# Designs tried in a protein design run: peptides against a protein of PDB entry 6FBK. Part 1

Every score and structure here is a prediction.

Target 1, 90 residues: chain A of PDB entry 6FBK
Amino acid sequence: EDTGVRVELAEEDHGRKSTIALRLWVEDPKKLKGKPKDNGAIEFTFDLEKETPDEVAQEMIESGFFHESDVKIVAKSIRDRVALIQWRRE
Structure headers, positions and changes below count from the first letter of each chain, unless a header shows other numbers.
Peptide ipSAE is a variant of ipSAE made for these designs: the mean of its two directions, with the distance scale d0 fixed at 1.0 Angstrom where the peptide's residues are scored. Compare it only between designs on the same protein; published cut-offs may not carry over.
A fold fails the geometry check if it doesn't show the stated peptide or something in it is severely misdrawn.

## One batch from the design tools (peptide; made by RFdiffusion4, then SolubleMPNN)

Design b1_p8_2_s2
Fold by OpenDDE base, seed 1:
Parts: C-alpha cells; sequence; structure tokens
Structure b1_p8_2_s2 (fold): chain B 90 residues (1-90), chain A 8 residues (1-8)
C-alpha cells in the first residue's frame, strides 16, 4: 500500500554494517491525517539489529516532523524499506 | 535524542 511517504537509502548499502543511512520524505501529503510542518527530506541512521520502525517513527513525532495520528503510516514506510534492504542482503 | 538532518 502506498503510504505517501517515501524512504530510501541515503548511502550505498554494501551489506557490511548493521547501521544504514536512510532518507524519508512526503510524496503525497493527502495520505497523511496531519500536515507535516516541513516538506524536506529527513536523513537518519537506522540500526537493523537494535531499532524498530515504530520507535523511530515515534521519535520523529516527538521531534515535531509529523502529527501523532500518522505514527503508524510513518512506521510502515520505514518497515517496508527496511524489509526490502534486508531481503537484498540475503 | 536521535539526530535528524533535514535536507531542503
Amino acid sequence: as target 1 above (90 residues)
Amino acid sequence: MRKFIVKR
């Protein structure tokens, strides 16, 4: 399902590190319940072994990037990209 | 606190 939120690698993944650099941005703001305050791309690191998409999404809410009602759609966007990266490493 | 870098 298209969340209207895009997540991609911010660096080349050589499969060597447990941490990856991600970039997240809103492609379709109509898919969100809240209005994001900014339409820039958010770059962050994600630890494939220690972190969860739900926790990272919650940290984005706490940082004021998204409304709390959109935590699950943001988490899903991260989860779907992380799963794809993990599948490509195997 | 997680570091988020905003690129515009």
Scores: peptide ipSAE 0.764, ipTM 0.946, DockQ to the pose 0.901
Fold by OpenDDE base, seed 4:
Structure b1_p8_2_s2 (fold): chain B 90 residues (1-90), chain A 8 residues (1-8)
Amino acid sequence: as target 1 above (90 residues)
Amino acid sequence: MRKFIVKR
Protein backbone atom coordinates (compact mmCIF):
# COMPACT_ATOMS: atom_id res chain seq x y z
CA GLU B 1 0.00 0.00 0.00
CA ASP B 2 1.51 3.29 -1.20
CA THR B 3 1.29 5.83 1.65
CA GLY B 4 2.60 8.74 -0.43
CA VAL B 5 5.36 9.10 2.21
CA ARG B 6 8.82 7.80 1.33
CA VAL B 7 11.38 6.62 3.88
CA GLU B 8 14.96 5.64 3.03
CA LEU B 9 18.29 5.15 4.76
CA ALA B 10 20.18 8.43 5.15
CA GLU B 11 23.42 6.46 5.71
CA GLU B 12 24.79 3.09 4.62
CA ASP B 13 23.60 0.34 6.99
CA HIS B 14 26.40 -2.08 7.92
CA GLY B 15 24.11 -3.97 10.34
CA ARG B 16 26.40 -3.28 13.34
CA LYS B 17 24.40 -0.65 15.27
CA SER B 18 20.88 -0.74 16.73
CA THR B 19 20.52 2.90 15.59
CA ILE B 20 19.92 3.78 11.93
CA ALA B 21 19.71 7.14 10.14
CA LEU B 22 16.49 7.64 8.16
CA ARG B 23 15.24 10.24 5.68
CA LEU B 24 11.50 10.85 5.27
CA TRP B 25 9.66 13.02 2.72
CA VAL B 26 6.27 13.41 1.04
CA GLU B 27 6.21 11.96 -2.47
CA ASP B 28 2.42 12.23 -3.04
CA PRO B 29 0.73 14.93 -0.90
CA LYS B 30 -2.72 13.91 -2.24
CA LYS B 31 -2.60 10.77 -0.05
CA LEU B 32 -2.34 12.90 3.11
CA LYS B 33 -5.42 14.39 4.78
CA GLY B 34 -3.47 17.43 5.97
CA LYS B 35 -1.08 19.71 4.11
CA PRO B 36 2.54 19.13 5.17
CA LYS B 37 4.18 22.40 6.26
CA ASP B 38 7.51 21.60 4.59
CA ASN B 39 8.42 19.95 1.29
CA GLY B 40 11.91 19.06 2.54
CA ALA B 41 13.30 15.72 3.67
CA ILE B 42 13.29 15.04 7.42
CA GLU B 43 16.40 13.24 8.71
CA PHE B 44 16.34 11.45 12.07
CA THR B 45 17.84 8.51 13.96
CA PHE B 46 15.79 5.43 14.81
CA ASP B 47 16.73 2.85 17.46
CA LEU B 48 15.59 -0.57 16.20
CA GLU B 49 15.54 -2.00 19.75
CA LYS B 50 14.02 0.86 21.79
CA GLU B 51 11.78 2.94 19.51
CA THR B 52 8.49 2.39 17.65
CA PRO B 53 7.26 3.87 14.33
CA ASP B 54 4.08 5.11 16.07
CA GLU B 55 6.02 7.04 18.73
CA VAL B 56 8.33 8.62 16.13
CA ALA B 57 5.36 9.57 13.92
CA GLN B 58 3.65 11.19 16.95
CA GLU B 59 6.83 13.18 17.66
CA MET B 60 6.76 14.42 14.03
CA ILE B 61 3.15 15.61 14.48
CA GLU B 62 4.07 17.32 17.77
CA SER B 63 6.94 19.05 15.94
CA GLY B 64 4.40 20.32 13.37
CA PHE B 65 5.59 18.41 10.27
CA PHE B 66 2.28 16.62 9.68
CA HIS B 67 -1.39 16.94 10.61
CA GLU B 68 -2.65 14.76 13.50
CA SER B 69 -4.97 12.92 11.08
CA ASP B 70 -1.90 11.60 9.21
CA VAL B 71 -0.07 10.01 12.18
CA LYS B 72 -0.98 6.46 11.09
CA ILE B 73 0.10 6.92 7.46
CA VAL B 74 3.44 8.37 8.62
CA ALA B 75 3.91 5.55 11.16
CA LYS B 76 3.15 2.95 8.46
CA SER B 77 5.75 4.44 6.10
CA ILE B 78 8.41 4.24 8.85
CA ARG B 79 7.32 0.72 9.89
CA ASP B 80 7.49 -0.62 6.33
CA ARG B 81 11.02 0.71 5.79
CA VAL B 82 12.24 -0.46 9.22
CA ALA B 83 10.91 -3.97 8.49
CA LEU B 84 12.84 -4.07 5.18
CA ILE B 85 16.03 -2.95 6.94
CA GLN B 86 15.63 -5.60 9.67
CA TRP B 87 15.00 -8.32 7.05
CA ARG B 88 18.22 -7.32 5.23
CA ARG B 89 20.20 -7.62 8.50
CA GLU B 90 19.18 -11.28 9.06
CA MET A 1 12.83 15.89 22.53
CA ARG A 2 13.71 14.07 19.29
CA LYS A 3 15.99 15.94 16.91
CA PHE A 4 14.69 16.32 13.36
CA ILE A 5 16.91 17.83 10.69
CA VAL A 6 15.09 19.33 7.70
CA LYS A 7 17.00 19.26 4.42
CA ARG A 8 15.48 21.35 1.58
Scores: peptide ipSAE 0.764, ipTM 0.946, DockQ to the pose 0.904
Fold by OpenDDE base, seed 5:
Structure b1_p8_2_s2 (fold): chain B 90 residues (1-90), chain A 8 residues (1-8)
Amino acid sequence: as target 1 above (90 residues)
Amino acid sequence: MRKFIVKR
């Protein structure tokens, strides 16, 4: 399912660390209910052992990047990418 | 607070 939000690795993943660098941006704003504040890519770290996509998405809302109505779309985008990264590490 | 870096 295309969320209109893209998430990619911001650095090369050597599979050694629990922390990864991610980059997130809006590819199709029509898929969002709200208007995103920024048109740029958001870079952040994600701890595969300690953090959840829902918590990180909520922090993005609190920081004003997205409207609260889009938290589930953002969280799903992060979750889907994290799952792919974990599958590549196995 | 989480650090977010915006790249344009």
Scores: peptide ipSAE 0.765, ipTM 0.946, DockQ to the pose 0.903
Fold by OpenDDE base, seed 3:
Structure b1_p8_2_s2 (fold): chain B 90 residues (1-90), chain A 8 residues (1-8)
Amino acid sequence: as target 1 above (90 residues)
Amino acid sequence: MRKFIVKR
């Protein structure tokens, strides 16, 4: 399902580290219930062993990037990308 | 606090 939120690797993944650099941005704001305050890309690190998409999405809400009603759509976008990265490491 | 870097 297309969330309207895109997540990509911000660096090459050689499969050696548990930590990856990600970039997240809104492609279709109509799929969000809230209005994003910024149209820029958000860069952050994600630890594949220690962190969850839901926790990272909640931290983005607390930082004011998204409305609280959109936490699940943001978390899903991160989860879907992380799953693809993990599948490519196998 | 997580570090988020905004790129425009």
Scores: peptide ipSAE 0.765, ipTM 0.947, DockQ to the pose 0.899

Design b1_p8_2_s3
Fold by OpenDDE base, seed 2:
Structure b1_p8_2_s3 (fold): chain B 90 residues (1-90), chain A 8 residues (1-8)
Amino acid sequence: as target 1 above (90 residues)
Amino acid sequence: MRKFKVIK
């Protein structure tokens, strides 16, 4: 499902580290219930072993990037990209 | 707190 939120690697993944750099941005704001404050990309690190997409999405909301009603769509966007990265590492 | 970097 197209969440309207894009997540990409901010670095080349050599499959060696548990942490990866990600960039997240809104491609289709109409898919979100709230209006994001910024149209820029959010760059952050994600630990594949210790962190969850849901917790990271919650932290983004707490930081004011997204409305609380969009936590699930943001989390899904992160989850889907993380899954792809993990599958490609196999 | 998580560090988020905004790129415009």
Scores: peptide ipSAE 0.758, ipTM 0.946, DockQ to the pose 0.896
Fold by OpenDDE base, seed 4:
Parts: C-alpha cells; structure tokens; sequence
Structure b1_p8_2_s3 (fold): chain B 90 residues (1-90), chain A 8 residues (1-8)
C-alpha cells in the first residue's frame, strides 16, 4: 500500500472546481526502482473530470522525473489522493 | 505539454 510517494493538495479544495492543484514528492526512495533526478516537489494541476492518474504519471516519465519502471507506483499515488478528494466532496 | 513546477 505504501508507495513511498506522497501526493497532497497544493491549495485548499472548496469543492467548486473540476481542476485542483497537486504536489507530489518522494518520501521513501527505496520503494522506487529508479533514482529520482531531484529531491524536490512537483506541482501540477489535475482535472478531476477529464484526466487520469496513469496519463499524468506517463507525462512525468516523459519529462524525466521518474524511471519508466516506476510509472505504476506514481500513478497509484496520484489515484489514491484523487480518490480521497472525490470521496470528501460527496 | 503539461506544465510541471519543481519546488526545492
């Protein structure tokens, strides 16, 4: 369950917009197969109605943030946070 | 392309 990757809201969610700001960073690099190039946080917007965690994770790989072998663990981290946000909006 | 902002 613990991916070693943390995803949090970068802004307060008032439940009004379909787009939210997220921040993602590595807490436990031992959980990843590749070595992250930087130890910073990645901030990005996510459309709750149009986008998928897997698509965003793939874009992060293409941008060089993570190794391709870690795409599924990154996608899971985003998915888990997005699910929590969606459940709290109900 | 998606915009990614790196915060260190």
Amino acid sequence: as target 1 above (90 residues)
Amino acid sequence: MRKFKVIK
Scores: peptide ipSAE 0.758, ipTM 0.945, DockQ to the pose 0.910
Fold by OpenDDE base, seed 5:
Formats: C-alpha cells, sequence, structure tokens
Structure b1_p8_2_s3 (fold): chain B 90 residues (1-90), chain A 8 residues (1-8)
C-alpha cells in the first residue's frame, strides 16, 4: 500500500556495510493523520543488523517530525524500503 | 540520540 511517505537510499549501496544512508519525505500529506512539522527530506543512517523501522519511526516522532498517530505509517514506509534493499542484496 | 539531517 502507498503510505504517502517515500524512502530512498541517500547513497549508493554496494552491499558491503550493515549501515545504509536513507532519505525520507512526505509525498502525500493527506495520507497522514497529523501535520508534518517540516517540509524537507530527512536523512539518517540505518543499521540493517541492529535497528528496526518501528524504533526509528518512534525516534522521528520524539524529534518532532511526525505526530504520534502516524508512527505506524512512517515505520511501514521505512520497513518496505529496507526490505527491498535487503532483497536486492540477495 | 539519533541524528537526523533535514534537507530542503
Amino acid sequence: as target 1 above (90 residues)
Amino acid sequence: MRKFKVIK
């Protein structure tokens, strides 16, 4: 399902590191229950071995980027992209 | 604390 939140690689993935750089932004704010505080893209690192999309989404909310009611949609957007990256690494 | 970088 389209979450209205887009997540992409912020760097080229050579499949060598457990840590990747991601960029997240809102493409369709109507899909969110809250109003995003910022209009920019959020860049962050994600450790494929240690971190979870849900924990990262919680940290984004704690940082004030999203309303708490949108944690699941944000987490799903990260999860979906991370899964694609892992599948592409074979 | 996680670091988030905002790019506009």
Scores: peptide ipSAE 0.758, ipTM 0.945, DockQ to the pose 0.901
Fold by OpenDDE base, seed 1:
Structure b1_p8_2_s3 (fold): chain B 90 residues (1-90), chain A 8 residues (1-8)
Amino acid sequence: as target 1 above (90 residues)
Amino acid sequence: MRKFKVIK
């Protein structure tokens, strides 16, 4: 399912660190229930061993980047990218 | 608080 939210690596992944740098932005705002406040990309670190997409998405909501109704779509976007990264590391 | 960096 296309979430309209894109997540990419903000750095080259050599598979050596548990922490990765990610970049997230909205490609299709019509997929969101709320209006995102900004149209920029959000860069952040993600710990593959300790953190979950749902927790990070919730922190983005609390920071005011997205509406609370969009927490699950944001979490899914992060989850899908993280899964791909983990599969490539195997 | 998580650190988020905004790139425009």
Scores: peptide ipSAE 0.756, ipTM 0.945, DockQ to the pose 0.897

Design b1_p8_5_s2
Fold by OpenDDE base, seed 2:
Structure b1_p8_5_s2 (fold): chain B 90 residues (1-90), chain A 8 residues (1-8)
Amino acid sequence: as target 1 above (90 residues)
Amino acid sequence: MKKFKVIK
């Protein structure tokens, strides 16, 4: 599904670290229920062993980047990208 | 708290 939220690697992944740098931004705001305030990209690290897409998405909501009603779509966007990265590490 | 950096 096209979530309207894009997540990409912010750095080259050599598959050696348990953490990855990600960049997240809204490509299609119409896919979101809320209105994101920023039009920029959010850069953050993601710990593949300790963090979950849902918890990170919740932290983004609490930080004011997205509306609470969009937590699941944001989490899905992160999850889908993380899964792809992990599959490529195999 | 997780750090988020906004790039405009």
Scores: peptide ipSAE 0.760, ipTM 0.946, DockQ to the pose 0.901
Fold by OpenDDE base, seed 3:
Structure b1_p8_5_s2 (fold): chain B 90 residues (1-90), chain A 8 residues (1-8)
Amino acid sequence: as target 1 above (90 residues)
Amino acid sequence: MKKFKVIK
């Protein structure tokens, strides 16, 4: 399902580290309940063993990137991309 | 607090 939020690798994944670099941005703002304040991309690391998409999404909300009502759609976007990356590692 | 870098 298209969340309107895109998540991609910010670096090449060689499958050796438990951490990955991700880039997240809004592709379709109409899918979000809140209005994006910025049209830029957010770069961050994600620890595949220690972090969860929901917790990272919540931290983005607290940082003011998204409205609280959009936490689940942001989390889903991260989760879906992380799952794809993990499936590629197998 | 996690660090987020904004790319414009």
Scores: peptide ipSAE 0.760, ipTM 0.947, DockQ to the pose 0.866
Fold by OpenDDE base, seed 1:
Structure b1_p8_5_s2 (fold): chain B 90 residues (1-90), chain A 8 residues (1-8)
Amino acid sequence: as target 1 above (90 residues)
Amino acid sequence: MKKFKVIK
């Protein structure tokens, strides 16, 4: 499922740290129910051991980046990228 | 609160 939200590494992943730097932005706004405030990229760290895509997505909503109705799609976008990163670390 | 940095 194409979420219309892109998530990429903001730094090179050497597989050594429990935290990774991610960059998230809207590629296709038509996939979202709400309208995001800004048309930029959001950079943040993600702790592979302590954080979950759902909790981070919720924090983005609370920060006002996305509409509450889009929490699931944002969480999925993060989850899908994190899964790929973890699979590459195996 | 988690820190988010906006890049434009």
Scores: peptide ipSAE 0.760, ipTM 0.946, DockQ to the pose 0.872
Fold by OpenDDE base, seed 4:
Structure b1_p8_5_s2 (fold): chain B 90 residues (1-90), chain A 8 residues (1-8)
Amino acid sequence: as target 1 above (90 residues)
Amino acid sequence: MKKFKVIK
């Protein structure tokens, strides 16, 4: 299901590091319950071994990027992209 | 705390 939140690699993934650079932005704000604070893209690193999409999404909420009601949709967007990246590495 | 960078 389309979350309205897009997540892409911010750098080329050569499959060498356990960390990846991601870029996240809202493509369809109507899919969110709250209004995002900014219309820009959020860049961050993601540790494939140590971090979880849910924890990263929670930190984004705490930073004020999204409303607390949208934590699960944000987490799902990160999870789905991370899964694709991991599957491509295998 | 995780570092987030905003790109506009």
Scores: peptide ipSAE 0.759, ipTM 0.946, DockQ to the pose 0.874

Design b1_p8_6_s1
Fold by OpenDDE base, seed 1:
Structure b1_p8_6_s1 (fold): chain B 90 residues (1-90), chain A 8 residues (1-8)
Amino acid sequence: as target 1 above (90 residues)
Amino acid sequence: KRVFKVIK
């Protein structure tokens, strides 16, 4: 399922660190229930060993980037990208 | 508090 939210690496991943830099932005706003605050990309670090997409998505909601009703779609977008990164590290 | 960097 296309979430309408894109998540990409903000750095080259050499598979050496447990933390990675990610960039997230809205590609299709009509797939969201609420209105994102602003257009643009959000850059953040993600610890592959300690953090979860749901927790990070919730923190984005708390920071005001997305509506609370969109927490699951944001979490899914992060989860899907993280899975791809981890699969490539295998 | 998580740091989020906004790129416009």
Scores: peptide ipSAE 0.785, ipTM 0.949, DockQ to the pose 0.945
Fold by OpenDDE base, seed 2:
Structure b1_p8_6_s1 (fold): chain B 90 residues (1-90), chain A 8 residues (1-8)
Amino acid sequence: as target 1 above (90 residues)
Amino acid sequence: KRVFKVIK
């Protein structure tokens, strides 16, 4: 499912560390219920072993990047990318 | 608190 939110690696993944750098941005704002003010990319680290997409998405909302109604779509975008990264690490 | 870096 196209969430309208894109998440990519902000660094080359060598599959050695549990922490990765991610970059997230809105490609299609119409997919979101809220109206994101900024159209830039958000870079952050994500611990593949200790953190969850839902928790990170919640933190983004608390930081004011997205509306609370969009927590699930944001979490999904992170989850989908994280899953791909983990699958490729096999 | 999580650090988020905004890239314009």
Scores: peptide ipSAE 0.786, ipTM 0.949, DockQ to the pose 0.914
Fold by OpenDDE base, seed 5:
Structure b1_p8_6_s1 (fold): chain B 90 residues (1-90), chain A 8 residues (1-8)
Amino acid sequence: as target 1 above (90 residues)
Amino acid sequence: KRVFKVIK
């Protein structure tokens, strides 16, 4: 389902490292309950073996990028992209 | 501390 939040690879994935670079931004703010503070894209690293989408989403809220009520939609957007990346790695 | 880079 479309969360209104887009997540893409910020680098080419060679399938070698457990750490990947991601870029996240809001495409449809109407899907969010709160107002995003900034409309820029957020780049960050994600460790496929150690980290979880929910924890990263919580850290984004703590940093002030999103409202607390939108943690689940942000986490889902990250989770969905991570799953696709893992499936492509076969 | 997580590092977030903002791209505008």
Scores: peptide ipSAE 0.786, ipTM 0.949, DockQ to the pose 0.918
Fold by OpenDDE base, seed 4:
Structure b1_p8_6_s1 (fold): chain B 90 residues (1-90), chain A 8 residues (1-8)
Amino acid sequence: as target 1 above (90 residues)
Amino acid sequence: KRVFKVIK
């Protein structure tokens, strides 16, 4: 399902590290319940072995990037991209 | 704690 939130690799993934750089931004704001304060992209690192999409999404909410009602859609966006990356590494 | 870099 299209979340309206896009997540991409911010660097090439050679499958060597457990940590990757990701970039997240809103493509379709109509799919969000809240209104993002910025229209830019958010870059962050993600540890494929230790961290979870839900925890990272929660931290984004706490930082004020998204409304709390949108935590699950943000988490799903991260999860879906991370899954694709892990499947490609297999 | 987590670093978020905003790119515009």
Scores: peptide ipSAE 0.786, ipTM 0.949, DockQ to the pose 0.881

Design b1_p8_6_s2
Fold by OpenDDE base, seed 1:
Structure b1_p8_6_s2 (fold): chain B 90 residues (1-90), chain A 8 residues (1-8)
Amino acid sequence: as target 1 above (90 residues)
Amino acid sequence: KRKFIVIK
């Protein structure tokens, strides 16, 4: 399912670190229930061993980047990218 | 607080 939210690596992944840098931005705002405040990209680190997409998405909501009703769509976007990264590391 | 960097 296309979430309208894109997540990419903000760095080259050599598979050596448990922490990766990600970049997230909205490609299709119509997929969101709320209005995102900004149209830039959000860069952040993600610990593949300790953190979950749902927790990080919730932190983005708390920071005011997205509406609370969009937490699950944001989490899914992160989850889908993280899964791809982990599959490539195997 | 988690560090979020906004790139515009």
Scores: peptide ipSAE 0.793, ipTM 0.952, DockQ to the pose 0.912
Fold by OpenDDE base, seed 2:
Structure b1_p8_6_s2 (fold): chain B 90 residues (1-90), chain A 8 residues (1-8)
Amino acid sequence: as target 1 above (90 residues)
Amino acid sequence: KRKFIVIK
């Protein structure tokens, strides 16, 4: 499902590190219930072994990037990209 | 706190 939120690698993934750099931005704001403040990209690190998309999404909301009602859609966006990265590492 | 870098 198209969440309207895009997540991409911010670096080349050589499949060696448990941590990766990701960039997240809104492509279709109409998919979100809230209105994000900025249309820029958010860059952050994600530990494939220790962290979860849901917790990271919650931290983004706490930081003021998204409305609380959009936590699940943001988490899904991260989850979907992380899954793709993990599948490609196999 | 998690570090988030905003890129514009």
Scores: peptide ipSAE 0.794, ipTM 0.952, DockQ to the pose 0.905
Fold by OpenDDE base, seed 5:
Structure b1_p8_6_s2 (fold): chain B 90 residues (1-90), chain A 8 residues (1-8)
Amino acid sequence: as target 1 above (90 residues)
Amino acid sequence: KRKFIVIK
């Protein structure tokens, strides 16, 4: 399902590192329960071996980017993109 | 502490 939150690679993925750079932003704020604080994209690293989308989403909430009620939609957005990246790595 | 970079 379309979460209204977009996540893309912030760098070229050569499939060599366990850590990737991601960029996340809100395309449809109507899909969120809370009001996002910032209007920009958020760039961050994600370790495919050590980290989980839910934990990263929680850290975004803690940092004040999203309301706590939107943690699951943010986590799903990250999870969906990470899955696609892993599938492309074969 | 996770580093988040805001790009506008």
Scores: peptide ipSAE 0.793, ipTM 0.952, DockQ to the pose 0.914
Fold by OpenDDE base, seed 4:
Structure b1_p8_6_s2 (fold): chain B 90 residues (1-90), chain A 8 residues (1-8)
Amino acid sequence: as target 1 above (90 residues)
Amino acid sequence: KRKFIVIK
């Protein structure tokens, strides 16, 4: 499912660290219920062993990047990318 | 607090 939110690695993944840098941005704002305040990308670190996509998405809402109604679509976007990274490490 | 860097 296309969420309209893109998440990519902000660095090369050598599969050695549990922490990775991610970059997230909106490609299709029509798929969101709220209106993003900016059209930039958000860069952040993610611990593959300790953190969850839903927790990070909630923190983005609290920081004012997205409307609360869009937390699940943001979390799904992060989850899908993290899953791909984990699968490629096998 | 989590650090978020905005890149425009």
Scores: peptide ipSAE 0.793, ipTM 0.952, DockQ to the pose 0.918

Design b1_p8_6_s4
Fold by OpenDDE base, seed 3:
Structure b1_p8_6_s4 (fold): chain B 90 residues (1-90), chain A 8 residues (1-8)
Amino acid sequence: as target 1 above (90 residues)
Amino acid sequence: MKKFRVIK
């Protein structure tokens, strides 16, 4: 399912590190319950061993990037991309 | 607190 939130690698993944650089942005704001404040991209690192998509999404909300009602859609977007990256490492 | 960088 298309969440309207896009997540991509911000760097080339050689499969060597447990951490990856990600970039997240809103592609379709109509799929969100809240209004995005800007149309920028959010860059962050993700630790494949220590962090979870749900915790990172919650931290984004606490930082004021998204409405609390959109935590699950943001988390799903991160989860789906991380899963694809992990599958490519196998 | 995780660091987030906004790219415009």
Scores: peptide ipSAE 0.773, ipTM 0.950, DockQ to the pose 0.885
Fold by OpenDDE base, seed 4:
Structure b1_p8_6_s4 (fold): chain B 90 residues (1-90), chain A 8 residues (1-8)
Amino acid sequence: as target 1 above (90 residues)
Amino acid sequence: MKKFRVIK
């Protein structure tokens, strides 16, 4: 289950908006097949109603943040965090 | 295109 990629809320979630701010970074680069170009955190918005973790991960690959071989591990990291946020809103 | 901001 440990992807080596961490995803956290970049802002407090009050459960009112359909969009949330997320921050994603690599904690364990050994879990990735590619080498990340930077060691920073990626901040972005996520629309809980319109966007999917897989589509957002694909856009990160296209932007050059990760290797294409790591798209599924990145998508899983986003999905797992989004699921936790949605479960806590219930 | 989605906007990504890098924070170092």
Scores: peptide ipSAE 0.772, ipTM 0.949, DockQ to the pose 0.906
Fold by OpenDDE base, seed 1:
Structure b1_p8_6_s4 (fold): chain B 90 residues (1-90), chain A 8 residues (1-8)
Amino acid sequence: as target 1 above (90 residues)
Amino acid sequence: MKKFRVIK
């Protein structure tokens, strides 16, 4: 399912660190229930061992980047990218 | 709090 939210690596992943740098931005705002406050990309680290897509998405909501109704769509976007990265590390 | 950086 296309969430309208894109997540990519912000750095090359050599599979050596438990943390990765990610970049997240909205490609299709019509897929969101709320209006995102900004049209920029959000850069952040993600700890593959300690963090979850749902928790990170919730922190983005609390930071005011997205509406609370969009927490699940943001979390799914992160989850889908993280899964791809982990699959490539196997 | 997690640190987020906005790139425009």
Scores: peptide ipSAE 0.774, ipTM 0.950, DockQ to the pose 0.903
Fold by OpenDDE base, seed 2:
Structure b1_p8_6_s4 (fold): chain B 90 residues (1-90), chain A 8 residues (1-8)
Amino acid sequence: as target 1 above (90 residues)
Amino acid sequence: MKKFRVIK
């Protein structure tokens, strides 16, 4: 499902580190219930072993990037990209 | 707190 939120690798993934650099941005704001504050990309690290998409999405909301009602769509966007990265590492 | 960097 197209969440309207895009997540991509911010660095080349050699499959060696448990942490990856990600960039997240809104491609279709109509898919969100709230209005994001910024139209830029959010760059962050994601620990594949310690962090979860839901917790990271919650932290983004607490930081004011997204409305609380959009936590699930943001989390899904992160989850879907992380899954793809993990599948490609196999 | 997780660090988020905004790129414009």
Scores: peptide ipSAE 0.774, ipTM 0.950, DockQ to the pose 0.900

Design b1_p8_8_s1
Fold by OpenDDE base, seed 5:
Formats: C-alpha cells, sequence, structure tokens
Structure b1_p8_8_s1 (fold): chain B 90 residues (1-90), chain A 8 residues (1-8)
C-alpha cells in the first residue's frame, strides 16, 4: 500500500556495510493523520543488523517530525524500503 | 540520540 511517505537510499549501496544512508519525505500529506512539522527530506543512517523501522519511526516522532498517530505509517514506509534493499542484496 | 539531517 502507498503510505504517502517515500524512502530512498541517500547513497549508493554496494552491499558491503550493515549501515545504509536513507532519505525520507512526505509525498502525500493527506495520507497522514497529523501535520508534518517540516517540509524537507530527512536523512539518517540505518543499521540493517541492529535497528528496526518501528524504533526509528518512534525516534522521528520524539524529534518532532511526525505526530504520534502516524508512527505506524512512517515505520511501514521505512520497513518496505529496507526490505527491498535487503532483497536486492540477495 | 539519533541524528537526523533535514534537507530542503
Amino acid sequence: as target 1 above (90 residues)
Amino acid sequence: MRKFKVIK
């Protein structure tokens, strides 16, 4: 399902590191229950071995980027992209 | 604390 939140690689993935750089932004704010505080893209690192999309989404909310009611949609957007990256690494 | 970088 389209979450209205887009997540992409912020760097080229050579499949060598457990840590990747991601960029997240809102493409369709109507899909969110809250109003995003910022209009920019959020860049962050994600450790494929240690971190979870849900924990990262919680940290984004704690940082004030999203309303708490949108944690699941944000987490799903990260999860979906991370899964694609892992599948592409074979 | 996680670091988030905002790019506009």
Scores: peptide ipSAE 0.758, ipTM 0.945, DockQ to the pose 0.880
Fold by OpenDDE base, seed 2:
Structure b1_p8_8_s1 (fold): chain B 90 residues (1-90), chain A 8 residues (1-8)
Amino acid sequence: as target 1 above (90 residues)
Amino acid sequence: MRKFKVIK
């Protein structure tokens, strides 16, 4: 499902580290219930072993990037990209 | 707190 939120690697993944750099941005704001404050990309690190997409999405909301009603769509966007990265590492 | 970097 197209969440309207894009997540990409901010670095080349050599499959060696548990942490990866990600960039997240809104491609289709109409898919979100709230209006994001910024149209820029959010760059952050994600630990594949210790962190969850849901917790990271919650932290983004707490930081004011997204409305609380969009936590699930943001989390899904992160989850889907993380899954792809993990599958490609196999 | 998580560090988020905004790129415009």
Scores: peptide ipSAE 0.758, ipTM 0.946, DockQ to the pose 0.875
Fold by OpenDDE base, seed 4:
Parts: C-alpha cells; structure tokens; sequence
Structure b1_p8_8_s1 (fold): chain B 90 residues (1-90), chain A 8 residues (1-8)
C-alpha cells in the first residue's frame, strides 16, 4: 500500500472546481526502482473530470522525473489522493 | 505539454 510517494493538495479544495492543484514528492526512495533526478516537489494541476492518474504519471516519465519502471507506483499515488478528494466532496 | 513546477 505504501508507495513511498506522497501526493497532497497544493491549495485548499472548496469543492467548486473540476481542476485542483497537486504536489507530489518522494518520501521513501527505496520503494522506487529508479533514482529520482531531484529531491524536490512537483506541482501540477489535475482535472478531476477529464484526466487520469496513469496519463499524468506517463507525462512525468516523459519529462524525466521518474524511471519508466516506476510509472505504476506514481500513478497509484496520484489515484489514491484523487480518490480521497472525490470521496470528501460527496 | 503539461506544465510541471519543481519546488526545492
């Protein structure tokens, strides 16, 4: 369950917009197969109605943030946070 | 392309 990757809201969610700001960073690099190039946080917007965690994770790989072998663990981290946000909006 | 902002 613990991916070693943390995803949090970068802004307060008032439940009004379909787009939210997220921040993602590595807490436990031992959980990843590749070595992250930087130890910073990645901030990005996510459309709750149009986008998928897997698509965003793939874009992060293409941008060089993570190794391709870690795409599924990154996608899971985003998915888990997005699910929590969606459940709290109900 | 998606915009990614790196915060260190």
Amino acid sequence: as target 1 above (90 residues)
Amino acid sequence: MRKFKVIK
Scores: peptide ipSAE 0.758, ipTM 0.945, DockQ to the pose 0.889
Fold by OpenDDE base, seed 1:
Structure b1_p8_8_s1 (fold): chain B 90 residues (1-90), chain A 8 residues (1-8)
Amino acid sequence: as target 1 above (90 residues)
Amino acid sequence: MRKFKVIK
């Protein structure tokens, strides 16, 4: 399912660190229930061993980047990218 | 608080 939210690596992944740098932005705002406040990309670190997409998405909501109704779509976007990264590391 | 960096 296309979430309209894109997540990419903000750095080259050599598979050596548990922490990765990610970049997230909205490609299709019509997929969101709320209006995102900004149209920029959000860069952040993600710990593959300790953190979950749902927790990070919730922190983005609390920071005011997205509406609370969009927490699950944001979490899914992060989850899908993280899964791909983990599969490539195997 | 998580650190988020905004790139425009």
Scores: peptide ipSAE 0.756, ipTM 0.945, DockQ to the pose 0.878

